# Designs tried in a protein design run: peptides against a protein of PDB entry 7SFY. Part 8

Target 1, 41 residues: chain A of PDB entry 7SFY
Amino acid sequence: ELFNLESRVEIEKSLTQMEDVLKALQMKLWEAESKLSFATC

## One batch from the design tools (peptide; aimed at target 1 M18)

Design b1_p12_7_s2 (made by RFdiffusion4, then SolubleMPNN; from b1_p12_7, 10 letters changed)
Fold by OpenDDE base, seed 3:
Structure b1_p12_7_s2 (fold): chain B 41 residues (1-41), chain C 41 residues (1-41), chain A 12 residues (1-12)
Amino acid sequence: as target 1 above (41 residues)
Amino acid sequence: as target 1 above (41 residues)
Amino acid sequence: SEEALAMYKEFL
């Protein structure tokens, strides 16, 4: 398979999309944990 | 939606999967670029 | 990528 500018751009585009999903999941985790309440007694 | 240990574990599992895909794509990019040849003349 | 789309849809 040839590697060219188009192939590189497509991979980088995929990386960006994955990073966006990761950030969204991390934010969701943060929000969920921040809403979590606990009791010790 | 309730947040509990199970929900947190599922989110962290998803994060791990996304990170694995990211690493694979980054490796693919590295390998593709390392195989790229060019000529200047 | 197909993987990114699949994971994104799973997030939704």
Scores: peptide ipSAE 0.149, ipTM 0.573, DockQ to the pose 0.036
OpenDDE base, seeds 1, 2, 4, 5: peptide ipSAE 0.148, 0.125, 0.149, 0.140; ipTM 0.578, 0.571, 0.579, 0.574; seeds 4, 5 fail the geometry check

Design b1_p12_7_s3 (made by RFdiffusion4, then SolubleMPNN; from b1_p12_7, 9 letters changed)
Fold by OpenDDE base, seed 5:
Structure b1_p12_7_s3 (fold): chain B 41 residues (1-41), chain C 41 residues (1-41), chain A 12 residues (1-12)
Amino acid sequence: as target 1 above (41 residues)
Amino acid sequence: as target 1 above (41 residues)
Amino acid sequence: SEEALAMAKAFA
């Protein structure tokens, strides 16, 4: 296995993309929970 | 769109999996960088 | 990488 600048940049790009998706999922969870309704008698 | 407990659990499972992938990528980056060698004269 | 992105999209 050989590490070079190209490899580092590629991995860091992937990290950034994954973080963006995580944030999106967290936002969707927040939005979903904000829409949760409770039954009332 | 309807939010229920099933939906929340599913989203949170996805979040956990994404975090695991992120951690794995970070570890791979660390390991790759730790193996980086510098040319010496 | 495209693979990482594909994995991310699978969870989104």
Scores: peptide ipSAE 0.192, ipTM 0.601, DockQ to the pose 0.034
OpenDDE base, seeds 1, 2, 3, 4: peptide ipSAE 0.165, 0.160, 0.163, 0.160; ipTM 0.598, 0.594, 0.591, 0.587

Design b1_p12_7_s4 (made by RFdiffusion4, then SolubleMPNN; from b1_p12_7, 9 letters changed)
Fold by OpenDDE base, seed 1:
Structure b1_p12_7_s4 (fold): chain B 41 residues (1-41), chain C 41 residues (1-41), chain A 12 residues (1-12)
Amino acid sequence: as target 1 above (41 residues)
Amino acid sequence: as target 1 above (41 residues)
Amino acid sequence: SEEAAKMAALAA
């Protein structure tokens, strides 16, 4: 496997995209837990 | 869309899995950059 | 990216 400038750029793009998904999932988790708390209080 | 205990658990599992992938990608990025530095020094 | 797309699909 070759590691060069193109590979680095591609991996960085993947990391950024996954971080965006993580942020979205964390927000959904927050909302889910908020609704659960509402239902159980 | 329903947000309940099952939904929370599922989202947490997804988050954990994505974090593992992020860690792996970061390690690969480190290795790629190390090799690039080696080649350019 | 392919990896991000796969994870996004799994999380959807």
Scores: peptide ipSAE 0.186, ipTM 0.625, DockQ to the pose 0.037
OpenDDE base, seeds 2, 3, 4, 5: peptide ipSAE 0.173, 0.166, 0.168, 0.179; ipTM 0.606, 0.601, 0.603, 0.600

Design b1_p12_8 (made by RFdiffusion4)
Pose (drawn by RFdiffusion4):
Structure b1_p12_8 (pose): chain A 41 residues (1-41), chain B 38 residues (1-38), chain P 12 residues (1-12)
Amino acid sequence: as target 1 above (41 residues)
Amino acid sequence: FNLESRVEIEKSLTQMEDVLKALQMKLWEAESKLSFAT
Amino acid sequence: SVEERISTLKSL
């Protein structure tokens, strides 16, 4: 039970971490999309 | 992470791909840790 | 989807 809880804690911790990393990545990606979109009309 | 130039967009897009690549492995690692904890 | 969006941008 203890091991299970340690797992679930470290799991959902990095799940939020992956959330934070991807959504900043999605924001910069949107900037690039707008850049190449406007540039190539 | 620059977008001033086409060269920089290229370098920046590859960096974002490398980041996603790291995220995919972290996702799989999480899939397994969870499967092993049920 | 994010990778496809990046690949689309790289194809330009």

Design b1_p12_8_s1 (made by RFdiffusion4, then SolubleMPNN; from b1_p12_8, 6 letters changed)
Fold by OpenDDE base, seed 2:
Structure b1_p12_8_s1 (fold): chain B 41 residues (1-41), chain C 41 residues (1-41), chain A 12 residues (1-12)
Amino acid sequence: as target 1 above (41 residues)
Amino acid sequence: as target 1 above (41 residues)
Amino acid sequence: ELLQRIRKLKSL
């Protein structure tokens, strides 16, 4: 494993991107739950 | 978009998996930073 | 692509 400034920046960018996806999926879950209908007819 | 118990469980599983990967990468970053050497010789 | 980036980071 080679660690330098470039690799640190790349890891931090990837972590940020994953956090953004996680937040987006949490929002999608909330939206889906908010639209849940109990209609059975 | 069809939301039911199955789709909710699937989304929650995906979120958990992403959180696990995020934690693993945070640990890897911490490990890499902890191993950083300033030796130039 | 995010999955490729994740795989690459895991292999460092």
Scores: peptide ipSAE 0.138, ipTM 0.542, DockQ to the pose 0.057
OpenDDE base, seeds 1, 3, 4, 5: peptide ipSAE 0.134, 0.125, 0.138, 0.136; ipTM 0.535, 0.513, 0.538, 0.537; seed 5 fails the geometry check

Design b1_p12_8_s2 (made by RFdiffusion4, then SolubleMPNN; from b1_p12_8, 5 letters changed)
Fold by OpenDDE base, seed 2:
Structure b1_p12_8_s2 (fold): chain B 41 residues (1-41), chain C 41 residues (1-41), chain A 12 residues (1-12)
Amino acid sequence: as target 1 above (41 residues)
Amino acid sequence: as target 1 above (41 residues)
Amino acid sequence: DLLERIRKLKSL
């Protein structure tokens, strides 16, 4: 693998994007659970 | 949207997978930075 | 997309 300043910056950008997606999915899960209905009919 | 036990489990699985990838990339970044050489020749 | 970026990063 080649590591330089450019590759480091790209990795950090990708990590940040993944963290943002994780946060979004965690919020979606929380929202979905908050809306959960136990109705069976 | 429909929320049930199955959808909750699927979301949690996806979150876990993304966390695993994040950890792997963080480790890769750390390894790459550890191998960084300042040699210019 | 993000998945493609992840795949590329894994292959560095």
Scores: peptide ipSAE 0.118, ipTM 0.535, DockQ to the pose 0.058
OpenDDE base, seeds 1, 3, 4, 5: peptide ipSAE 0.120, 0.111, 0.114, 0.116; ipTM 0.498, 0.502, 0.534, 0.528; seed 1 fails the geometry check

Design b1_p12_8_s3 (made by RFdiffusion4, then SolubleMPNN; from b1_p12_8, 4 letters changed)
Fold by OpenDDE base, seed 4:
Structure b1_p12_8_s3 (fold): chain B 41 residues (1-41), chain C 41 residues (1-41), chain A 12 residues (1-12)
Amino acid sequence: as target 1 above (41 residues)
Amino acid sequence: as target 1 above (41 residues)
Amino acid sequence: SLLERIRRLKSL
Protein backbone atom coordinates (compact mmCIF):
# COMPACT_ATOMS: atom_id res chain seq x y z
CA GLU B 1 0.00 0.00 0.00
CA LEU B 2 1.04 3.57 -0.63
CA PHE B 3 2.18 5.08 2.63
CA ASN B 4 0.47 8.41 3.18
CA LEU B 5 -0.89 10.51 6.03
CA GLU B 6 -3.93 8.26 6.39
CA SER B 7 -1.77 5.14 6.72
CA ARG B 8 0.46 6.83 9.27
CA VAL B 9 -2.48 7.99 11.36
CA GLU B 10 -4.00 4.51 11.30
CA ILE B 11 -0.73 2.89 12.39
CA GLU B 12 -0.29 5.45 15.16
CA LYS B 13 -3.83 4.81 16.39
CA SER B 14 -3.20 1.07 16.45
CA LEU B 15 0.06 1.55 18.33
CA THR B 16 -1.63 3.77 20.89
CA GLN B 17 -4.44 1.27 21.43
CA MET B 18 -1.99 -1.59 21.89
CA GLU B 19 0.11 0.45 24.31
CA ASP B 20 -3.01 1.22 26.34
CA VAL B 21 -3.88 -2.48 26.50
CA LEU B 22 -0.30 -3.36 27.45
CA LYS B 23 -0.40 -0.87 30.31
CA ALA B 24 -3.74 -2.22 31.47
CA LEU B 25 -2.46 -5.81 31.42
CA GLN B 26 0.73 -4.85 33.24
CA MET B 27 -1.34 -3.15 35.92
CA LYS B 28 -3.63 -6.18 36.19
CA LEU B 29 -0.65 -8.46 36.54
CA TRP B 30 0.86 -6.26 39.24
CA GLU B 31 -2.43 -6.12 41.14
CA ALA B 32 -2.94 -9.87 40.93
CA GLU B 33 0.62 -10.62 42.00
CA SER B 34 0.35 -8.12 44.83
CA LYS B 35 -2.86 -9.73 46.08
CA LEU B 36 -1.26 -13.15 45.85
CA SER B 37 1.77 -11.97 47.78
CA PHE B 38 -0.42 -10.57 50.53
CA ALA B 39 -2.45 -13.77 50.63
CA THR B 40 0.63 -15.96 51.04
CA CYS B 41 1.99 -13.82 53.86
CA GLU C 1 -10.95 -15.72 37.66
CA LEU C 2 -8.69 -17.18 40.32
CA PHE C 3 -5.16 -15.90 39.84
CA ASN C 4 -2.70 -18.77 39.85
CA LEU C 5 0.49 -19.79 38.07
CA GLU C 6 -1.44 -20.65 34.90
CA SER C 7 -3.07 -17.22 34.82
CA ARG C 8 0.26 -15.49 35.41
CA VAL C 9 1.97 -17.44 32.64
CA GLU C 10 -0.87 -16.69 30.24
CA ILE C 11 -0.75 -12.97 31.05
CA GLU C 12 3.03 -12.91 30.62
CA LYS C 13 2.75 -14.71 27.27
CA SER C 14 0.14 -12.24 26.06
CA LEU C 15 2.19 -9.26 27.21
CA THR C 16 5.22 -10.62 25.37
CA GLN C 17 3.19 -11.17 22.19
CA MET C 18 1.77 -7.67 22.33
CA GLU C 19 5.20 -6.16 22.93
CA ASP C 20 6.51 -8.06 19.91
CA VAL C 21 3.68 -6.72 17.76
CA LEU C 22 4.26 -3.20 19.08
CA LYS C 23 7.94 -3.41 18.17
CA ALA C 24 7.09 -4.73 14.72
CA LEU C 25 4.60 -1.94 14.09
CA GLN C 26 7.03 0.69 15.34
CA MET C 27 9.66 -0.66 12.97
CA LYS C 28 7.18 -0.70 10.10
CA LEU C 29 6.22 2.88 10.83
CA TRP C 30 9.86 3.95 10.94
CA GLU C 31 10.60 2.17 7.65
CA ALA C 32 7.59 3.68 5.93
CA GLU C 33 8.36 7.17 7.22
CA SER C 34 11.99 6.79 6.21
CA LYS C 35 11.02 5.77 2.69
CA LEU C 36 8.61 8.67 2.47
CA SER C 37 11.27 11.10 3.66
CA PHE C 38 13.67 9.85 1.01
CA ALA C 39 10.98 10.09 -1.64
CA THR C 40 10.15 13.71 -0.78
CA CYS C 41 13.79 14.76 -0.87
CA SER A 1 -7.00 -14.79 18.34
CA LEU A 2 -4.78 -12.32 20.15
CA LEU A 3 -7.78 -10.01 20.53
CA GLU A 4 -9.81 -12.76 22.19
CA ARG A 5 -6.91 -13.55 24.51
CA ILE A 6 -6.63 -9.87 25.43
CA ARG A 7 -10.35 -9.73 26.22
CA ARG A 8 -10.09 -12.82 28.42
CA LEU A 9 -7.08 -11.42 30.24
CA LYS A 10 -8.81 -8.09 30.85
CA SER A 11 -11.63 -10.01 32.54
CA LEU A 12 -9.30 -11.72 35.03
Scores: peptide ipSAE 0.132, ipTM 0.528, DockQ to the pose 0.055
OpenDDE base, seeds 1, 2, 3, 5: peptide ipSAE 0.131, 0.130, 0.127, 0.126; ipTM 0.486, 0.528, 0.492, 0.524; seeds 1, 2, 5 fail the geometry check

Design b1_p12_8_s4 (made by RFdiffusion4, then SolubleMPNN; from b1_p12_8, 6 letters changed)
Fold by OpenDDE base, seed 4:
Structure b1_p12_8_s4 (fold): chain B 41 residues (1-41), chain C 41 residues (1-41), chain A 12 residues (1-12)
Amino acid sequence: as target 1 above (41 residues)
Amino acid sequence: as target 1 above (41 residues)
Amino acid sequence: DLLERIRELKSK
């Protein structure tokens, strides 16, 4: 596959999109875990 | 949505998968860019 | 499909 500007831009856009989702999921995980409660009795 | 062990595991698995794809795409980008040539004449 | 799974989790 020939690499050109369009190919690079496409890959970079995909990476950015994935990174944004990754951050969102990490935040959701943190929020969910911070709300988690455990039985002690 | 009730957060439990299964939910946490599912989120973590998805995060791991995304990170793996992200790394793969970053490597592909690097490889493609490293093979890119420019005209100098 | 990874993207579909991602979208599903993001919407939770």
Scores: peptide ipSAE 0.087, ipTM 0.520, DockQ to the pose 0.053
OpenDDE base, seeds 1, 2, 3, 5: peptide ipSAE 0.080, 0.082, 0.081, 0.077; ipTM 0.527, 0.522, 0.483, 0.513; seed 5 fails the geometry check

## One batch from the design tools (peptide; aimed at target 1 Q26, target 1 (a further copy) L29)

Design b2_p13_1 (made by RFdiffusion4)
Pose (drawn by RFdiffusion4):
Structure b2_p13_1 (pose): chain A 41 residues (1-41), chain B 38 residues (1-38), chain P 13 residues (1-13)
Amino acid sequence: as target 1 above (41 residues)
Amino acid sequence: FNLESRVEIEKSLTQMEDVLKALQMKLWEAESKLSFAT
Amino acid sequence: EAEELLEKIEELK
């Protein structure tokens, strides 16, 4: 039970971490989309 | 992470791809740790 | 691909 809880804790911790990493990545991707979109009309 | 030039967009897009590549492995690692904890 | 990966991360969470 202890091992299970340690797992679930470290799991959902990096799940939020991956959330944070991807959404900043999605924001910069949007900037590039707008850049190449406007540039190539 | 620059978009001033086409050369920089290219370098920046590849970095984002490398980042997603890391994220996919982290997701799989999480899939396994969880499967092993049930 | 980034949107699909985010959906998978949310589902797993």

Design b2_p13_1_s1 (made by RFdiffusion4, then SolubleMPNN; from b2_p13_1 with E1M A2L E10R)
Fold by OpenDDE base, seed 3:
Structure b2_p13_1_s1 (fold): chain B 41 residues (1-41), chain C 41 residues (1-41), chain A 13 residues (1-13)
Amino acid sequence: as target 1 above (41 residues)
Amino acid sequence: as target 1 above (41 residues)
Amino acid sequence: MLEELLEKIRELK
């Protein structure tokens, strides 16, 4: 299977989608940390 | 459901795994581009 | 939601 412009564009789109998911998880982490509950005694 | 240290560690592990997959895809892109074939006439 | 996001990553792999 040859790598061509179409294949490159498709891989780059996948990379962008993964970066978007990564950013979404980072935002979820931020939101969760903002609601962080410490251990209670 | 409370966010605690365990939940934070789990999210951070997931983020790390995503970053590893992202790096793997970037490497695959590099490899594919190194093998890039242009259109032939 | 985290599990759904991880599944989306697996689909991109």
Scores: peptide ipSAE 0.078, ipTM 0.513, DockQ to the pose 0.063
OpenDDE base, seeds 1, 2, 4, 5: peptide ipSAE 0.072, 0.075, 0.076, 0.078; ipTM 0.503, 0.508, 0.513, 0.505

Design b2_p13_1_s2 (made by RFdiffusion4, then SolubleMPNN; from b2_p13_1, 5 letters changed)
Fold by OpenDDE base, seed 5:
Structure b2_p13_1_s2 (fold): chain B 41 residues (1-41), chain C 41 residues (1-41), chain A 13 residues (1-13)
Amino acid sequence: as target 1 above (41 residues)
Amino acid sequence: as target 1 above (41 residues)
Amino acid sequence: KLEELLKKVQELK
């Protein structure tokens, strides 16, 4: 299989999707850790 | 600049690095949510 | 573009 423009576009789309997942995970982590921070017991 | 084998290798290295970060964030999220699960207050 | 993504990933790490 040739690594061509289609492959590049697909990989860059995957990078964007991974960035979006990273952001979502970071937000969820923040939310979870925030809940821990006000867990007073 | 030509999208060549070097560019492909560099992008795939970046994808691997992002996967490692995703895994680390997933683990941290799991740990945080686990702490919430045994937060009894 | 790739450098920008790597920078953002580093900020999230």
Scores: peptide ipSAE 0.064, ipTM 0.480, DockQ to the pose 0.083
OpenDDE base, seeds 1, 2, 3, 4: peptide ipSAE 0.061, 0.061, 0.061, 0.061; ipTM 0.527, 0.524, 0.520, 0.526

Design b2_p13_1_s3 (made by RFdiffusion4, then SolubleMPNN; from b2_p13_1, 4 letters changed)
Fold by OpenDDE base, seed 4:
Structure b2_p13_1_s3 (fold): chain B 41 residues (1-41), chain C 41 residues (1-41), chain A 13 residues (1-13)
Amino acid sequence: as target 1 above (41 residues)
Amino acid sequence: as target 1 above (41 residues)
Amino acid sequence: MLEELLQKVEELK
C-alpha cells in the first residue's frame, strides 16, 4: 500500500513538472509565432 | 535564439512529444491509483 | 533552451 501511494505521489510530481515545462514551451511557441507573424506581415 | 518557421516546427514537435509523455504518465497514474484502490479494499 | 526542456522531459520518463 505504501509503495503504491509513494508511486502515485512521485508520478504526480513528475506530471506537475511536465506541465510546467509544457507551459514554458507554449510561451516560447507563442513568442516564436508572434515574431514570425510580425516578420511576415 | 532566432525564432523562425524552423524554430516553430521544432517547438511544436517538442510539445507533441511532451504531450505524449504526459498521457503516458497519466496512464501510469491511473494504473497506480487503481492498484492502490485494489490493495486498500 | 529547447534542448534543456527536452532533457527535462527525458528525465520524467
Scores: peptide ipSAE 0.073, ipTM 0.553, DockQ to the pose 0.059
OpenDDE base, seeds 1, 2, 3, 5: peptide ipSAE 0.068, 0.067, 0.071, 0.070; ipTM 0.538, 0.536, 0.542, 0.546

Design b2_p13_1_s4 (made by RFdiffusion4, then SolubleMPNN; from b2_p13_1 with E1K A2L E10R)
Fold by OpenDDE base, seed 4:
Structure b2_p13_1_s4 (fold): chain B 41 residues (1-41), chain C 41 residues (1-41), chain A 13 residues (1-13)
Amino acid sequence: as target 1 above (41 residues)
Amino acid sequence: as target 1 above (41 residues)
Amino acid sequence: KLEELLEKIRELK
């Protein structure tokens, strides 16, 4: 495979999407943990 | 859905896996860019 | 679910 502008744009787009999902999951974890009671540990 | 230890472990496992994929993609991008010639831009 | 999201993300590699 040959790397070109289109390939770079595709990779960078995917990286951004993954970072967004990662942030969303971290926020979900924070929300869940903030509601976690001792009895759930 | 009720958040418990199993839910937390699942979320944290998923987060770790996403971080690993993100790092792998960043490494792939670096490798590709390091081999990129002017003609491919 | 999270597993499906991870699978979609893995396919971006």
Scores: peptide ipSAE 0.082, ipTM 0.512, DockQ to the pose 0.061
OpenDDE base, seeds 1, 2, 3, 5: peptide ipSAE 0.079, 0.074, 0.081, 0.079; ipTM 0.518, 0.504, 0.511, 0.509

Design b2_p13_2 (made by RFdiffusion4)
Pose (drawn by RFdiffusion4):
Structure b2_p13_2 (pose): chain A 41 residues (1-41), chain B 38 residues (1-38), chain P 13 residues (1-13)
Amino acid sequence: as target 1 above (41 residues)
Amino acid sequence: FNLESRVEIEKSLTQMEDVLKALQMKLWEAESKLSFAT
Amino acid sequence: TIEDRIAELKDQI
């Protein structure tokens, strides 16, 4: 039970971490999309 | 992470792909740790 | 709940 809880804690911790990393990544990607979109009309 | 030039967009897009590549492994690692904890 | 979050992240990725 203890091991299970340690797992679930470290799991969902990095799940939020992955959330934070991807959404900043999605924001810069949007900037690039707008850049190449306007540039190539 | 620059978009001033086409060269920089290219370098920046590859960095994003490398970041997603790391994220896919982290997701799989999480899939396994969870499967092992049920 | 964790499995749903993993599925959401997979969709986002």

Design b2_p13_2_s1 (made by RFdiffusion4, then SolubleMPNN; from b2_p13_2, 10 letters changed)
Fold by OpenDDE base, seed 4:
Order: C-alpha cells, then structure tokens, then sequence
Structure b2_p13_2_s1 (fold): chain B 41 residues (1-41), chain C 41 residues (1-41), chain A 13 residues (1-13)
C-alpha cells in the first residue's frame, strides 16, 4: 500500500513538472507564431 | 532565439512528444490509483 | 535544450 501511494505521489510530481514545461513551450509557441505572423504580413 | 517556420515546427514537435509522455504518465497514474484502491479495500 | 528536457521527462516513465 505504501509503495503504491509513493508511486502515485512520484507520478503526480512528474506530471506537474511536465505540465509546467508544456505551458512554457506553449508560451514559446505563441511567441514564435506571433513573430511569424508579423513577419509574413 | 530565432522565431521562424523551422522553430515553430521544432516546438510543435517537442510539444507533441511531451503530450504523448503526459498521456502515458496519466495512464500509469490511473493504474497506480487502481492498484492502490484495490490494495486498500 | 528542449530535447534534453524531453529525455529527462521520458525517463520518468
């Protein structure tokens, strides 16, 4: 039971970390698309 | 940083890979939670 | 790099 609980906590920690990176990448994508659209106008 | 079409494609590629990993981790979380609930019954 | 970050996250699987 403890092993399963610890495993869940570790996975949730990894998921949170990945979501933070995804949000950062999405912001970079928005910046890239904004610059591309500006340059192609 | 260079924001061009190539950069956008690279970022989108990275985002897709991260989303795939996130989905895999979410499935593992579901499995872990299922096992925890089963074990704690 | 983005590739390094992805590899680090993939290692969590």
Amino acid sequence: as target 1 above (41 residues)
Amino acid sequence: as target 1 above (41 residues)
Amino acid sequence: SLEKKLRELEEKL
Scores: peptide ipSAE 0.072, ipTM 0.562, DockQ to the pose 0.055
OpenDDE base, seeds 1, 2, 3, 5: peptide ipSAE 0.068, 0.067, 0.059, 0.070; ipTM 0.547, 0.540, 0.461, 0.538

Design b2_p13_2_s2 (made by RFdiffusion4, then SolubleMPNN; from b2_p13_2, 10 letters changed)
Fold by OpenDDE base, seed 1:
Structure b2_p13_2_s2 (fold): chain B 41 residues (1-41), chain C 41 residues (1-41), chain A 13 residues (1-13)
Amino acid sequence: as target 1 above (41 residues)
Amino acid sequence: as target 1 above (41 residues)
Amino acid sequence: SLEEKLKELEELL
């Protein structure tokens, strides 16, 4: 397959987008954990 | 929404899977860059 | 869903 500047930039954009989604999920995990409450008697 | 141990583990598994995909894309980028060849006269 | 997001990201491979 042909690899050029356009192909590299496209892959780098995809990587950045995946990193953004990963960070969003990490934030959601933190939010869920911080909101976790324990039943009290 | 209810957050418990099961929900936390499921989110953590999803995060790990996304990290694996991210690493796979990083490897593909490296492979593509390492294979890049320049036309010679 | 998280699973759908993962599938969308896997399509970038």
Scores: peptide ipSAE 0.078, ipTM 0.553, DockQ to the pose 0.058
OpenDDE base, seeds 2, 3, 4, 5: peptide ipSAE 0.074, 0.077, 0.077, 0.075; ipTM 0.555, 0.555, 0.558, 0.554

Design b2_p13_2_s3 (made by RFdiffusion4, then SolubleMPNN; from b2_p13_2, 9 letters changed)
Fold by OpenDDE base, seed 4:
Structure b2_p13_2_s3 (fold): chain B 41 residues (1-41), chain C 41 residues (1-41), chain A 13 residues (1-13)
Amino acid sequence: as target 1 above (41 residues)
Amino acid sequence: as target 1 above (41 residues)
Amino acid sequence: SLEKKLRELEEQL
């Protein structure tokens, strides 16, 4: 692997994309847990 | 979408996998930044 | 799918 400015920018871009997806998944998890708690009441 | 126990487990599994990849990418970023700082000295 | 999205991200460095 090459560790230069281009690699850093690429990794940071990938990290940002993954964090965005993680946030979306966490929101879906919150929705799922909310509905599950509602359904089990 | 269906929000049940199966969906929750699937989302949690995906979240865990993404967090593992994020940690790996963060380590690669640390390595890249370390080598960049070394190379630019 | 979530799995597809994850694989696509894993392919990024």
Scores: peptide ipSAE 0.090, ipTM 0.568, DockQ to the pose 0.055
OpenDDE base, seeds 1, 2, 3, 5: peptide ipSAE 0.087, 0.080, 0.068, 0.083; ipTM 0.557, 0.548, 0.472, 0.545

Design b2_p13_2_s4 (made by RFdiffusion4, then SolubleMPNN; from b2_p13_2, 11 letters changed)
Fold by OpenDDE base, seed 5:
Structure b2_p13_2_s4 (fold): chain B 41 residues (1-41), chain C 41 residues (1-41), chain A 13 residues (1-13)
Amino acid sequence: as target 1 above (41 residues)
Amino acid sequence: as target 1 above (41 residues)
Amino acid sequence: SLREKLRELESEL
């Protein structure tokens, strides 16, 4: 088990990656919702 | 490409999964920090 | 801090 500064850095890396994915998903959600609105008009 | 309710549901599922991972990472971070504090005492 | 960054990321969900 890592419980030192290296483990902390690893968690920060994971958080950064997740932030990127989250933003991508938010954009995709917006696109999907806008297209859905159009398609259901 | 899916741009309907199914795609929206899929994105919401992904967001929920990410929320679970984030909470797990928060717990791991707390554990790592607490152990680090102990180890550096 | 890492904890604060994580909290902010979680709030974006």
Scores: peptide ipSAE 0.095, ipTM 0.550, DockQ to the pose 0.464
OpenDDE base, seeds 1, 2, 3, 4: peptide ipSAE 0.082, 0.090, 0.078, 0.083; ipTM 0.544, 0.534, 0.539, 0.560

Design b2_p13_3 (made by RFdiffusion4)
Pose (drawn by RFdiffusion4):
Structure b2_p13_3 (pose): chain A 41 residues (1-41), chain B 38 residues (1-38), chain P 13 residues (1-13)
Amino acid sequence: as target 1 above (41 residues)
Amino acid sequence: FNLESRVEIEKSLTQMEDVLKALQMKLWEAESKLSFAT
Amino acid sequence: EAEELEEKIEELK
């Protein structure tokens, strides 16, 4: 049970980490989209 | 992470792909740790 | 690909 809880803790920790990393990545990607979109009309 | 130039957009887009590539492995690692904890 | 990966992360969460 202890091992299970340690797992679930370290799991969902990096799940929120992956959430934070991706959504900043999605924001910059949107900037690039707008850039190439406006540039190539 | 620049978008001033086309050269920089290219370098920046590849960095984002490398980042996604790391995120895919981290997702799989999480899939396994969880499967092993049930 | 980023949106699909986000969905997978949300499902796993």

Design b2_p13_3_s1 (made by RFdiffusion4, then SolubleMPNN; from b2_p13_3, 5 letters changed)
Fold by OpenDDE base, seed 2:
Structure b2_p13_3_s1 (fold): chain B 41 residues (1-41), chain C 41 residues (1-41), chain A 13 residues (1-13)
Amino acid sequence: as target 1 above (41 residues)
Amino acid sequence: as target 1 above (41 residues)
Amino acid sequence: DLEALLKKIEELK
């Protein structure tokens, strides 16, 4: 199949979605770390 | 559930995997664009 | 939630 505008748009859309998920995971990591609790010694 | 080392490692592993997929998609985009054919005018 | 995100990733491959 030949590359066309539709294919490019589809790939770019997927890239953007993955970047969004990546950012979401980074936020989750930050949240998890911020909620870290320590032992009560 | 409390954040612990296992949780952090799991999240970081997921982040790495997503970055790998992101790079793979970027490569696919590059390959698709490099294969772009033009009309024979 | 993390599992859901991983599933979304797999759908994008």
Scores: peptide ipSAE 0.074, ipTM 0.549, DockQ to the pose 0.060
OpenDDE base, seeds 1, 3, 4, 5: peptide ipSAE 0.073, 0.064, 0.073, 0.073; ipTM 0.546, 0.464, 0.545, 0.542

Design b2_p13_3_s2 (made by RFdiffusion4, then SolubleMPNN; from b2_p13_3, 5 letters changed)
Fold by OpenDDE base, seed 3:
Structure b2_p13_3_s2 (fold): chain B 41 residues (1-41), chain C 41 residues (1-41), chain A 13 residues (1-13)
Amino acid sequence: as target 1 above (41 residues)
Amino acid sequence: as target 1 above (41 residues)
Amino acid sequence: SLDELMEKIRELK
């Protein structure tokens, strides 16, 4: 397996992208749960 | 947009999966960089 | 693959 600067940059870009998506999803989940109300009789 | 228990479970599953992938990629990057040696004269 | 995972997650946004 060959590892070079290009490979490192690509991996780090992917990691950053995943982290951004993670944060977005976590925020959406938090917002959804914050708005969640349970049914009442 | 409808949010229910199913949606929450699905999102949390995806988040967990992403975190696992993130960790794996970070470890691979660390390993690759640890093995990296620079050319010498 | 990572690309497939990212696509699946994008659908959740």
Scores: peptide ipSAE 0.087, ipTM 0.527, DockQ to the pose 0.060
OpenDDE base, seeds 1, 2, 4, 5: peptide ipSAE 0.086, 0.084, 0.087, 0.086; ipTM 0.528, 0.527, 0.542, 0.526

Design b2_p13_3_s3 (made by RFdiffusion4, then SolubleMPNN; from b2_p13_3, 5 letters changed)
Fold by OpenDDE base, seed 4:
Structure b2_p13_3_s3 (fold): chain B 41 residues (1-41), chain C 41 residues (1-41), chain A 13 residues (1-13)
Amino acid sequence: as target 1 above (41 residues)
Amino acid sequence: as target 1 above (41 residues)
Amino acid sequence: MLEELLEKLRELK
């Protein structure tokens, strides 16, 4: 398997997509924890 | 949709898995770029 | 949905 510019671009796109999802999940976690803290106090 | 401890654990597990994949992809990118740099120089 | 996304992402690993 040869690495080329196309492979690099594909990997970078996947990384960016994963980072975006990760950020979204972190935000959801924060919101959920905020609601839980409110409900449990 | 009610957030509870189970939901929190599920989100945290998903986040951890995504972080692990992200790290692995970053390592693959580094290795690939190293090989490409070697091949293109 | 999220599990399927994680599975697809693991395949890229």
Scores: peptide ipSAE 0.077, ipTM 0.524, DockQ to the pose 0.058
OpenDDE base, seeds 1, 2, 3, 5: peptide ipSAE 0.075, 0.072, 0.073, 0.071; ipTM 0.527, 0.507, 0.507, 0.507

Design b2_p13_3_s4 (made by RFdiffusion4, then SolubleMPNN; from b2_p13_3, 4 letters changed)
Fold by OpenDDE base, seed 1:
Structure b2_p13_3_s4 (fold): chain B 41 residues (1-41), chain C 41 residues (1-41), chain A 13 residues (1-13)
Amino acid sequence: as target 1 above (41 residues)
Amino acid sequence: as target 1 above (41 residues)
Amino acid sequence: KLEELLKKIEELK
């Protein structure tokens, strides 16, 4: 397909959505690990 | 769900996958924009 | 939900 403004906007929207999802996953990981308790004697 | 090592590994794998996809999209955007020609008189 | 995030990833490829 020929690159045009529509294509650029679509890709940029997808990138933004991916970045948001990535941040959400990072937050979930941090929250999950925050609930991890160390096994002690 | 209770956080465990399996959950952590799964989340980390997902994060890595997302980072790879993000990079791929960024590359695609750059490649697409590199094909854009400026309209001149 | 992790499954929802993974679904979003697949949709963006």
Scores: peptide ipSAE 0.064, ipTM 0.531, DockQ to the pose 0.060
OpenDDE base, seeds 2, 3, 4, 5: peptide ipSAE 0.060, 0.063, 0.063, 0.063; ipTM 0.521, 0.521, 0.544, 0.522

